# Peptides against a protein of PDB entry 5YCA: the designs that were tried, part 35

Target 1, 132 residues: chain A of PDB entry 5YCA
Amino acid sequence: RSLPAERNPLYKDDTLDHTPLIPKCRAQVIEFPDGPATFVRLKCTNPESKVPHFLMRMAKDSSISATSMFRSAFPKATQEEEDLEMRWIRDNLNPIEDKRVAGLWVPPADALALAKDYSMTPFINALLEASS

## One batch from the design tools (peptide)

Design b1_p26_2 (made by RFdiffusion4)
Fold by OpenDDE base, seed 4:
Structure b1_p26_2 (fold): chain B 132 residues (1-132), chain A 26 residues (1-26)
Amino acid sequence: as target 1 above (132 residues)
Amino acid sequence: AEEEAEEEHEEEREEQEEYLLEKLAE
């Protein structure tokens, strides 16, 4: 597949220690019609544009929003490029269907695979290790 | 100074909550 050419400079080094990012994560309880659910989020600010994006994890099953990852990694991506990547994820990974939430969510192993592709490994490791 | 810091932290929390809710509702 072909990923967008320009990547968020926040993710220039995929080998950084993730542990300092763990305490930067925040847990939040969201109310749904069928009851509350806890999410963990990590604010990721583009150091050049200063535009923030939040990476998101469902606390219960550790599902990660692939959509949030893509949008953070590729801030200038077109909707067509996003659609192509989401289709690739559906065809090659194991996305989880949850009608309560928007976007495409994937299990931890798939999130780490995407993190390698997007150069986001430290951030996804921190998000997965953070307490809820 | 402490009051201003508390207000800033509250605003940041509200912004983060709003962002998450908007993304989940899209």
Scores: peptide ipSAE 0.027, ipTM 0.571, DockQ to the pose 0.031
Fold by OpenDDE base, seed 5:
Structure b1_p26_2 (fold): chain B 132 residues (1-132), chain A 26 residues (1-26)
Amino acid sequence: as target 1 above (132 residues)
Amino acid sequence: AEEEAEEEHEEEREEQEEYLLEKLAE
């Protein structure tokens, strides 16, 4: 597959220590028709454009939004490029179907694989280790 | 300084809540 050419400069160094990012995560309870669910979020701001994106984890099963990862990593990506990547994820990884939430969600191992591809490893590690 | 920090934290919380609700509602 081919990823977009330009990446968010926030992710210039994939080797940084993730631990300082853990306390920056926030938990939120959302009410659904079948009951409440907790999400953990990490605000990631592009240092050049100042546009924020929130990386998201379902607290219970640690599923992470691959869609939010892609949009944060590739701020100039076209819709076609996003669609191609989401199709690749469906064909090669193990996305989870949850009708309550938008986007494509993946289990922790898949999220870390994507994080390596997108140079987001510290941020995904912090998101996974944060308390709910 | 403490008041400014508290206001910043509240703004961040509200921003995160709004973003999550918008994305989950799609």
Scores: peptide ipSAE 0.028, ipTM 0.581, DockQ to the pose 0.031
Fold by OpenDDE base, seed 3:
Structure b1_p26_2 (fold): chain B 132 residues (1-132), chain A 26 residues (1-26)
Amino acid sequence: as target 1 above (132 residues)
Amino acid sequence: AEEEAEEEHEEEREEQEEYLLEKLAE
């Protein structure tokens, strides 16, 4: 696989303490045709461009949106680069199949593996540890 | 001031809900 060359400067240091990010997470209940589901979100703002992205966790099983991670980490990625990475995830990790939500979702262990690749470990740890 | 803060919070919540529904959920 080939990850995009330019990464969000927010993720310059993968070794930062994640605990200050925990209270920044927010829970939200979304109504679906088959009933409500709770998500946990963490707003991540690119310090250079000031463009925000929301990292997303399904509260019930702690699945995390790999798509949201990728888009936050690589703000100038092409659609081709995203498609390539999502294909890699399908082939090498254990994505969750949920027709109710867009994007590619992965279990916590896979999310942390991706976080290491994207230099997002503190943010994913905080997202996983936050209450819903 | 209190009413203004409440209205601002409500608008922000609505905006976030729309974002999630559009980008990540159906």
Scores: peptide ipSAE 0.026, ipTM 0.568, DockQ to the pose 0.034
Fold by OpenDDE base, seed 2:
Structure b1_p26_2 (fold): chain B 132 residues (1-132), chain A 26 residues (1-26)
Amino acid sequence: as target 1 above (132 residues)
Amino acid sequence: AEEEAEEEHEEEREEQEEYLLEKLAE
């Protein structure tokens, strides 16, 4: 697959210690027709554009939004590039279908695989380790 | 200063809630 050429400068160093990011995560309870669900979020701001994106985890099963990861990592990606990557994820990883939520969600192992590809490892580790 | 900090925290919470709800509703 071909990932977008330009990446969010926030993710220039994939080797950073993730520990300081853990307390920056926030848990939120969202009400759904079938009951409440807790999400953990991490605000990631592009240091150049100042545009924020929120990385998201479902607390119950630790599923991560791959869509939010991609959009944060590649702020100048076209819709076609996003669609291509989401198709690749469907074909090569183990996405979870949840009708309650938008985007493509993946289990922790897949999220970490994507994080390596997107240079987001510290951020995804922090998101996964944060309490809910 | 404290009032400004509280206002900033409220704005951040509102932003996070709006973002999450928007993304989950798409």
Scores: peptide ipSAE 0.028, ipTM 0.577, DockQ to the pose 0.032

Design b1_p26_2_s1 (made by RFdiffusion4, then SolubleMPNN; from b1_p26_2, 10 letters changed)
Fold by OpenDDE base, seed 2:
Structure b1_p26_2_s1 (fold): chain B 132 residues (1-132), chain A 26 residues (1-26)
Amino acid sequence: as target 1 above (132 residues)
Amino acid sequence: SEEERRLREEKEKEEKEKYLLEKLAE
């Protein structure tokens, strides 16, 4: 597969210690038709454009939004590039189906695989280790 | 202004991410 050429400068170093990011995560309870569910979010701001994106985890099963990861990592990506990556994820990883939420969600191991590809490892590790 | 444009873009991005959680999948 081919990822977009330009990446968010926030993710210039994939080897940074993730532990300082853990306290920056926030738990959020969201009401759905079948009841409440807790999510953990991490606000990631592009240091150049100042545009924020939220990385998101379902608290119970630790599923991560691959869609939000992609959009944060590649701020200038086209819709076609996103569609191609989401198709690749469907074909090569183990995304889950949840009718309550939009986007493509993946289990922790898959999220970390994507994080390596997108140079987001510290941020995803922090998101996974944060309390809910 | 450029600042106003940037603020609108930030709000739009945040709203889209919020949608991923709070809206039912299509």
Scores: peptide ipSAE 0.029, ipTM 0.578, DockQ to the pose 0.050
Fold by OpenDDE base, seed 5:
Structure b1_p26_2_s1 (fold): chain B 132 residues (1-132), chain A 26 residues (1-26)
Amino acid sequence: as target 1 above (132 residues)
Amino acid sequence: SEEERRLREEKEKEEKEKYLLEKLAE
């Protein structure tokens, strides 16, 4: 596969300590027809443009939105590039089907694999370790 | 111009993020 050429400068160093990011995460309870569910979100701001993105995790099973990761990592990606990556994820990883939420969601192990590809490892580790 | 292009790209990114969050809350 071919990822977009330009990446969010926030993710220039994949080796940083993730622990300072943990307290920056926020939990949110959302009501669904079948009951409430808690999500954990991490606000990630592009240091150059100051445009924020939110990484999202389902608190209960730790599923993470691959869509949110991609959009944060590649702020100049075209819809075609996103579609291509989402198809790759669907074909090569283990996405979860949940009609309640938008985007493509993946289990923690897959999220970490994507994080490596997108240079987002500290942020995904923090998101996974945050309390809900 | 290049500045206008960058602005459009950032706005598009913001709109995509907002859409995802709004859909999550539905």
Scores: peptide ipSAE 0.027, ipTM 0.527, DockQ to the pose 0.080
Fold by OpenDDE base, seed 4:
Parts: C-alpha cells; structure tokens; sequence
Structure b1_p26_2_s1 (fold): chain B 132 residues (1-132), chain A 26 residues (1-26)
C-alpha cells in the first residue's frame, strides 16, 4: 500500500499522553430502524487549515470508523489513495459489516494498528477509553 | 489548474466527511 505523502499536522507526535483527550470525547445516541445506538465522537481539528474531522466509535462493540481515521489523518488524500487503503484494510485487517453506517469500520485492535500507521495513537486510545 | 484541482479535492473531502456523519445521524 501507499499512504498519502502529507499528513495532518495534528498527528505530528504519536507519543503524546492520551488522557487529556478523553474528556474531549462526546457520546451521541442515534436512532435507527432497529433501535437506538450510541456513538462516541472526538473532534479533531487540523491546526493549520482549521478544518475539523470527527473520529467515530460505536459504543457497544467499540468498532471505529477507519474511514474517518484516514480522512482525518490525510486531508489531502486523493480518492484513489483512499480506495487503495480501504482495500488494504479489507485484505489485511478485520473490518465489520454494518449496513446502518457508512464507511469501513474495524475492531479496536485493528483501529490501534491503523493508529500506529497514521500516527494517531493518542487519539484512538482516548476514543476507546472514553465513556458512553 | 492544479490550484483549482486542489480546491475541488478539498471541498470534496469536506463533503464526504459531512456525508459520513449525516448517514450516521439518519
């Protein structure tokens, strides 16, 4: 695979303490045809462009949107680059299928693997540890 | 131009992010 060349400067330091980010997470209950589901969101703002992206976790099984991670990490990625990465995830990780939600979602362990690749470890740790 | 293309791509990414969130909310 080939990750985009330019990464969100928000993620310049993968060694930061994640605990200050935990209270920044917010829970949200969303109604679906089969009932309500809770999501946890973390707003991540690019310090240069000031454009925000939201990292998303399904509270019940802690699945995390890999799509949201990629788009936050690589704000200038091409569609081709995203497609290539999503295919890589399908081939190498364990994405889940949920017809209720858009994007590609992965279990916590896979999310942390991606976080390492994208230099997002503190943010994903916080997202996983936040209460719902 | 390259600049115009970059602007279009940036806007497209913003729209896609919004779409993802909106689909979750629907």
Amino acid sequence: as target 1 above (132 residues)
Amino acid sequence: SEEERRLREEKEKEEKEKYLLEKLAE
Scores: peptide ipSAE 0.026, ipTM 0.515, DockQ to the pose 0.094; fails the geometry check
Fold by OpenDDE base, seed 3:
Structure b1_p26_2_s1 (fold): chain B 132 residues (1-132), chain A 26 residues (1-26)
Amino acid sequence: as target 1 above (132 residues)
Amino acid sequence: SEEERRLREEKEKEEKEKYLLEKLAE
């Protein structure tokens, strides 16, 4: 597959220590028709544009929003490029079906696979290790 | 101003990320 040409400069080094990012994560309880659910969020700010994106994790089963990852990694991507990547994820990974949330969500192992592709490994590790 | 533009973009991005936690329309 082909990913967008320009990547968020925040992710220029995939080998950085993730532990300093853990305390930057924040838990949030959201009410749904079937009850409350806790999410963990990590604010990721593009150091050049100063535009933030939030990486998202469901606290209970550690599912991570692949959509949030893609949008943070590729801030100049077209909708067509996003659609192509989401289709690739559906065809090659194991996305979950959750009617409560928008976007495409994947299990932790798949999130780490995407993190390698997007050069986001430290950020996804931190998001997965953060307490809720 | 440039600062106002950045603040607007931050707000828009936060709203977009919030949407990922909203219930999908069936």
Scores: peptide ipSAE 0.029, ipTM 0.580, DockQ to the pose 0.045

Design b1_p26_2_s2 (made by RFdiffusion4, then SolubleMPNN; from b1_p26_2, 17 letters changed)
Fold by OpenDDE base, seed 1:
Structure b1_p26_2_s2 (fold): chain B 132 residues (1-132), chain A 26 residues (1-26)
Amino acid sequence: as target 1 above (132 residues)
Amino acid sequence: SAEARRAAEEAERRAKEEALLAALEA
């Protein structure tokens, strides 16, 4: 498949140690009609544009928002490009359906596969290892 | 020397990590 041409310069090096990123993560309890749920967030700022995006993990099952990953990685992507990638994820990976949250969420193994594609491995490893 | 090369590589890695941390929420 093809991905957007321009990538967030924050992700120029996929080989950095993830452990220093772990304490940058923050847990947040969100209230839903069926009860509270804990999410873990990692604020990632594009060093050039200074625009932040939050990578998101659902603490209970460690599902990661693929949508948050894509939007952080590809700041100039069109809606069509995002739709195409989300469709690819639905067809090739194992997304989890959750009516409470927006976007497409994937299990940890799929998140790491996407992280490799998007050059975000240290960030996703940190997000997965962070306390909730 | 080999030691000097390793030291330079480590310094570069540290610089990249520090730059990364500066781009994230504390």
Scores: peptide ipSAE 0.035, ipTM 0.560, DockQ to the pose 0.015
Fold by OpenDDE base, seed 3:
Structure b1_p26_2_s2 (fold): chain B 132 residues (1-132), chain A 26 residues (1-26)
Amino acid sequence: as target 1 above (132 residues)
Amino acid sequence: SAEARRAAEEAERRAKEEALLAALEA
């Protein structure tokens, strides 16, 4: 597959210790028609453009939003590039369907695989270890 | 010296970590 050429400079180093990022995560209760659900989010700001993106984890099953990862990692990606990557994820990984939330969500193991591809391993590790 | 190089590498790592934390929500 082909990933976008330009990546968020926030993710220039995939080897940093994730531990200091854990306290930066925040739990949030979101109301849905069928009841409340808790999410854990991590606000990541592009140091160049100053545009923030939120990485998201569903607290109950630790599913991670692959869509949020992609959009944060590739700020100049086209919709076509995103669609292509999401199709690849559907075909090669194990996404979880949840009609309540937008985007494509994947289990922790898949999220870490994507994190390696997107060079954001410390951020996903922190997101997974944060309390809810 | 080897010690000086190790110290410089550690300082660089710490600087990168601080820059990263500054780019995240407090």
Scores: peptide ipSAE 0.035, ipTM 0.560, DockQ to the pose 0.015
Fold by OpenDDE base, seed 2:
Structure b1_p26_2_s2 (fold): chain B 132 residues (1-132), chain A 26 residues (1-26)
Amino acid sequence: as target 1 above (132 residues)
Amino acid sequence: SAEARRAAEEAERRAKEEALLAALEA
């Protein structure tokens, strides 16, 4: 598959130690019609544009929002490019669609596979290891 | 004042965070 040409410069080095990012994660309880659910989030700011995105994890099953990953990694991607990638994920990985939240949420192994493709490995490792 | 500026910056940060979370909610 083809990914957008321009990537967030925050992810220029996929080999960095993830440990310092762990305490930067934050747990948040979100209220839904059927009750509360806890998410873990990690703020990722584009160092050039200064635009922040939040990577998202469901605390209970450790599912990661592939949508949040893509939007953070590719700040100039078109909606068409996003749709194509989400279709690829749906066809090639093991995403779920939670009725309470939008986007594709993938299990940890799939999230790490995407992280490698997007050069986000330290950030996803930190998000997965953070307490909730 | 410095305090007012810090408060405004924090409010903006929280607003952006909430907006992003809302975008992910169904």
Scores: peptide ipSAE 0.038, ipTM 0.521, DockQ to the pose 0.034
Fold by OpenDDE base, seed 5:
Structure b1_p26_2_s2 (fold): chain B 132 residues (1-132), chain A 26 residues (1-26)
Amino acid sequence: as target 1 above (132 residues)
Amino acid sequence: SAEARRAAEEAERRAKEEALLAALEA
């Protein structure tokens, strides 16, 4: 597979300590027809464009939105590029099925694999470690 | 010197972390 050429400069260094990012995470309770569910989100702002994106984790099973990761990492990607990556994830990783939420969600191990590809390891580690 | 190199590496790490935190909002 091929990823978009231009990446969010926020993710220029994949080796930074993740612990300072943990306090930046926030828990949010969302009501669904079958009851409430808690999510953890991390607001990531592109330092050049100043456009924010939220990385998202389901608190209970620690599933992470691959869609949110991709959109944050590649803010200039086309819909076609996103569709191709999401198809690759379906074919090569272990996405979950949840009709309550939009986007493609993956378990922690897969999220960390994607984080390596997208240079987002500190952010995903912080998101996974944050309390709900 | 080894001390100067270690100091420079630490300063660079701290600067990068501070810049990263500034790019994230609560």
Scores: peptide ipSAE 0.032, ipTM 0.553, DockQ to the pose 0.015

Design b1_p26_2_s3 (made by RFdiffusion4, then SolubleMPNN; from b1_p26_2, 16 letters changed)
Fold by OpenDDE base, seed 1:
Structure b1_p26_2_s3 (fold): chain B 132 residues (1-132), chain A 26 residues (1-26)
Amino acid sequence: as target 1 above (132 residues)
Amino acid sequence: AAAAARAAAEAERREKEARLLAALSA
C-alpha cells in the first residue's frame, strides 16, 4: 500500500504519553433503529490548518473508526488514496460489519496497528481508555 | 448568565458530535 505523503503535524511524535488526552474524550449516545448506542470521540485539531477531525470509538466493544483515523492523519488525501487504504485494511486486518455505521471500523488491536502506521498511538490509546 | 452560556456551549458540543456520528452512520 501507499499512504499519502503529507501527514497531520499533530502526529509528529508517536511516543508521547497518552494519559493527558484521556479526559479530552467525550461520550455521546446516538439513537439507531435498533436502539441507542454510545460512542466516544476525541477532537484532534491540526495545529497548522486549525481544522479539527474527530476520532471515533464504539463504547461497547471499543471498535475504532479507521476512516476517522485516516481522515485525521491525512487531511490532504484524495478519495482514491482513502479507498486504497480502506481496501488494504479489509484485506489485511479484521474490520467489523455494522450496518448502522458508515466507514470502516476495526477492533482495538487493529486500531493500534493502524495508529502505529499513522503515528497516532497516543491518541488511539487515549480513545480506548476513556470512559463512556 | 455564565451558567446558561456553559449549558449552551455543551448543547452545541453534543449537537456537533451527533452530526459527526450521523455523517458516519449508514
Scores: peptide ipSAE 0.074, ipTM 0.642, DockQ to the pose 0.032
Fold by OpenDDE base, seed 4:
Structure b1_p26_2_s3 (fold): chain B 132 residues (1-132), chain A 26 residues (1-26)
Amino acid sequence: as target 1 above (132 residues)
Amino acid sequence: AAAAARAAAEAERREKEARLLAALSA
């Protein structure tokens, strides 16, 4: 696969301590047709462009939106590049199917694998450890 | 005053929910 060439400078160092990011996460209960579900969000702002993206986790099973990760990591990616990566995820990881939500969602282990590829490990660790 | 504060807090929660739904809804 081919990841986009330019990455969000927020993720320049994959080795940073994640614990300061934990209190930055926020929980939100959303009502769906089949009942309420809690999500955890982490606001990630590109330090150069000042454009924010939110990383998303389903609180209950800790599924994480791979789509949110990709869009945050690669702010200049084309739709074709996103589609290519999402297909790679489908072929190589274990995405879940949830018709209630948009994007491609993956379990924690897969999210951490993607985080390594995208240099987002501290942020995904924080998102996974945050309370809901 | 307390009622107004509660109303404002609820409005903020609704706004956040709306933004999240826009991002998450299939």
Scores: peptide ipSAE 0.075, ipTM 0.626, DockQ to the pose 0.033
Fold by OpenDDE base, seed 3:
Structure b1_p26_2_s3 (fold): chain B 132 residues (1-132), chain A 26 residues (1-26)
Amino acid sequence: as target 1 above (132 residues)
Amino acid sequence: AAAAARAAAEAERREKEARLLAALSA
């Protein structure tokens, strides 16, 4: 696979302590036709463009939105580049199908693998450790 | 002042919720 050339400068250092990010996470209950579901989200703002993006976790099974990770990490990526990466994830990791939500969601272990590739480890660790 | 602050906080909450819902429902 080939990841986009330019990455969000927010993720320039993958070795930072994740602990300060934990209290920045927020839980939110979303109503769906089949009932409520709780999500945990972390607002990540590109320090250059000032465009915010929310990283998201399903509280129940700790699934993480790989789509949101990619879009946050690669702000100048084309749709073709995103499609290529999502296909790679589908072929090489263990994505979870949920018809209620958009994007590709992956279990915690896969999310951490992607986080390493995208240089987002502190942010994903914080998202996973936050309370719902 | 206080009323304006409460209104602003509520507006921000609604905006965040709207963005999340849009992302989840796309």
Scores: peptide ipSAE 0.067, ipTM 0.613, DockQ to the pose 0.032
Fold by OpenDDE base, seed 5:
Structure b1_p26_2_s3 (fold): chain B 132 residues (1-132), chain A 26 residues (1-26)
Amino acid sequence: as target 1 above (132 residues)
Amino acid sequence: AAAAARAAAEAERREKEARLLAALSA
């Protein structure tokens, strides 16, 4: 597959210790038609543009939003590039289908695989280890 | 005052919840 050429400079080093990021995560309960659900969020700010994106985890099953990962990692990506990547994820990983939420969500192992590709490993590790 | 500060904090939490809901809701 073809990923966008330019990446968010926040993710310049995939080998950094993730533990300092854990306390930065926040849990939040959201009401849905079928009842409440808890999410864990990590605010990630592009140091150049100062634009924030939230990486998101469903607390109960630790599903991660792949869409949010992609948009955070590739600030100059086209819609076509995003569509191609989401199609690749559907074809090669194990995304879940949840009609309550927008975007494409994947289990923890898939999220870490994507994190490696996007150079986001410390951030996804922190998001997965944070308490809800 | 403490009451005003609490009210402001609660309003901020509600705004964050609304933004998250808008982003997540299908």
Scores: peptide ipSAE 0.061, ipTM 0.618, DockQ to the pose 0.032

Design b1_p26_2_s4 (made by RFdiffusion4, then SolubleMPNN; from b1_p26_2, 12 letters changed)
Fold by OpenDDE base, seed 2:
Structure b1_p26_2_s4 (fold): chain B 132 residues (1-132), chain A 26 residues (1-26)
Amino acid sequence: as target 1 above (132 residues)
Amino acid sequence: EEEERREAEEREREEKEKRLLEELEK
């Protein structure tokens, strides 16, 4: 597959300690027609553009929004590039379908695989370890 | 002036967060 050429400079070092990021995560209860659901969010600000993106985890099953990861990692990506990556994820990983939420969501193992590809490992580790 | 700028930036951030949450929900 072909990932976008430019990556968010926030993710320049995939080997950083993730533990300082854990307390930066926030749990949030969102109301849906079938009841409340808790999500964990991590605000990731591009240090160059100052544009924030939120990484998202469903607290209950620890599913991670692959869409949020991609958009954070590749802020200059085209819609076509995003579509291609989401297709790749569908074809090669184990995405879940949840009609309540937008985007493509993946289980923790797949999220960590994507994190490696996107150089986001510390951030995804923190998101997964954060309390809900 | 600087305070007003900071307030504007905070409002923009809050609006972006709100939009993201709205986009998340179906």
Scores: peptide ipSAE 0.023, ipTM 0.453, DockQ to the pose 0.036; fails the geometry check
Fold by OpenDDE base, seed 3:
Structure b1_p26_2_s4 (fold): chain B 132 residues (1-132), chain A 26 residues (1-26)
Amino acid sequence: as target 1 above (132 residues)
Amino acid sequence: EEEERREAEEREREEKEKRLLEELEK
């Protein structure tokens, strides 16, 4: 598949230790019609544009928003490029469609696979390891 | 010489990690 040409410079090095990023994560309880659910969020700011994106994990099953990963990794991606990647994820990985939340969510193993492709491994490892 | 190289590599890694944290705090 073809990914967008320009990547968020925050993710220039995929080999860094994730441990220091763990305390940057924050837990949040969100109320839904069927009850509360806890999410873990990691704020990722593009050092050039200064635009932040939040990577999100459902605390209970550790599902991660692939949509948020993509948008953070590729700040200049078109909607068409995003749609193509989301389609690829549906066809090749094991996404979860949660009725309560927007976007395409994936289990931890798939999130780490995407993280490798997007050069986000330290960030996703930290998000997965953070407490809720 | 090998020890000095190892120490330099470790220092470089620590500096990169520090810079990453600084970017996230912005």
Scores: peptide ipSAE 0.024, ipTM 0.524, DockQ to the pose 0.014
Fold by OpenDDE base, seed 4:
Structure b1_p26_2_s4 (fold): chain B 132 residues (1-132), chain A 26 residues (1-26)
Amino acid sequence: as target 1 above (132 residues)
Amino acid sequence: EEEERREAEEREREEKEKRLLEELEK
């Protein structure tokens, strides 16, 4: 597969310690028709454009939004590029379907695999270790 | 020389982490 050429400069170094990012995460309870669910979010701001994106984790099963990862990592990606990557994820990883939430969600192990590809490892590690 | 190099790399890492945290707080 081919990923977009330009990546968010926030993710220029995949080797940074994730520990300082853990306290930056925030838990949020969201009400759905079938009951409440807790999410963990990490605000990631592009240092050049100053545009923030939120990385998202479902607290209960630690599923992470691959869509949020992609959009944060590749802010100039086209819809076609996103669609191609989401299709690749469906074909090669183990995404889950949840009608309550938008986007494509993946288990922790898959999220870490994507994080390596997107140079987001510290951020995903922090998101996974944060309290809910 | 190897020890000095390691110390320099650690300092650079700490500076990068600090800058990253500052950007996340915006």
Scores: peptide ipSAE 0.023, ipTM 0.511, DockQ to the pose 0.015
Fold by OpenDDE base, seed 1:
Formats: structure tokens, C-alpha cells, sequence
Structure b1_p26_2_s4 (fold): chain B 132 residues (1-132), chain A 26 residues (1-26)
């Protein structure tokens, strides 16, 4: 597959220690028709553009929003590029279909695989280890 | 017909995701 050419400079070093990012995560309870669900979010700001994006995890099953990862990693990606990547994820990984939430969500192992591709490993590790 | 159905389903997922992300950003 082809990923967008330009990546968020926030993710320049995939080898950094993730532990300092853990306390930066925040839990949020969202109400759905079938009851409340807790999410964990991590604010990621592009150091050049100063535009923030939030990485998202479902607290209960630790599913990660692949869509949030892609949008944070590739700020200049076209909608077509995003659609192509989401299709690739559906075809090659194990996305979870949850009727309550939008976007493409993947289990922790798949999230870490994507994190390697997007150079986001410390951020995804922190998001997965954060308390809810 | 099957492709149109898949595209419609993907669009609905994208709209729901956008709403979820917006809610999580609040």
C-alpha cells in the first residue's frame, strides 16, 4: 500500500520512552443509547501547524481508532488516501465493528502494527497503558 | 449494486466516526 508522503513531525522518533505520555491521557465517559462507555484520549499536537488531534481508545476492550491514528499521522492526506488506507486495514487486519462508534477500530496488536507503520509506537503504548 | 452498498456503509461509518471524534474532543 501507499501511505501519504508527508507525516506529522510529532512522530519523528518511534523509539522514545512512552511512559511520560501515560499521565497525559484522559478518560471520558460518553453516553450511548444502550448505556455509557468510557474512552481514553491522548491529545497530539503537530509541532509545526499547532493543530491538535486526539488518539482514541475504548477503555473496555482496548480497541484503538485507526482513523484517529491516520488523521493525526498524515495531516495533509486526502480523503481518497484515507479511504484507501481504511480499506487496506479492513482487508489485512482485524477491525472491530461497533455500531455505537464511527470510524475503523482495531485491537491492540493491530494498533501497534499500524503504530509502527505510522511511527507512533510511543503514543499508542501510552494510550494502551493509561488508566480509565 | 454491491459496490454502492459498500460505499454507503463506509460513508455511514465515516460520519459516525466523525461525530464520535468530535464528542471525544469536547
Amino acid sequence: as target 1 above (132 residues)
Amino acid sequence: EEEERREAEEREREEKEKRLLEELEK
Scores: peptide ipSAE 0.029, ipTM 0.538, DockQ to the pose 0.671; fails the geometry check

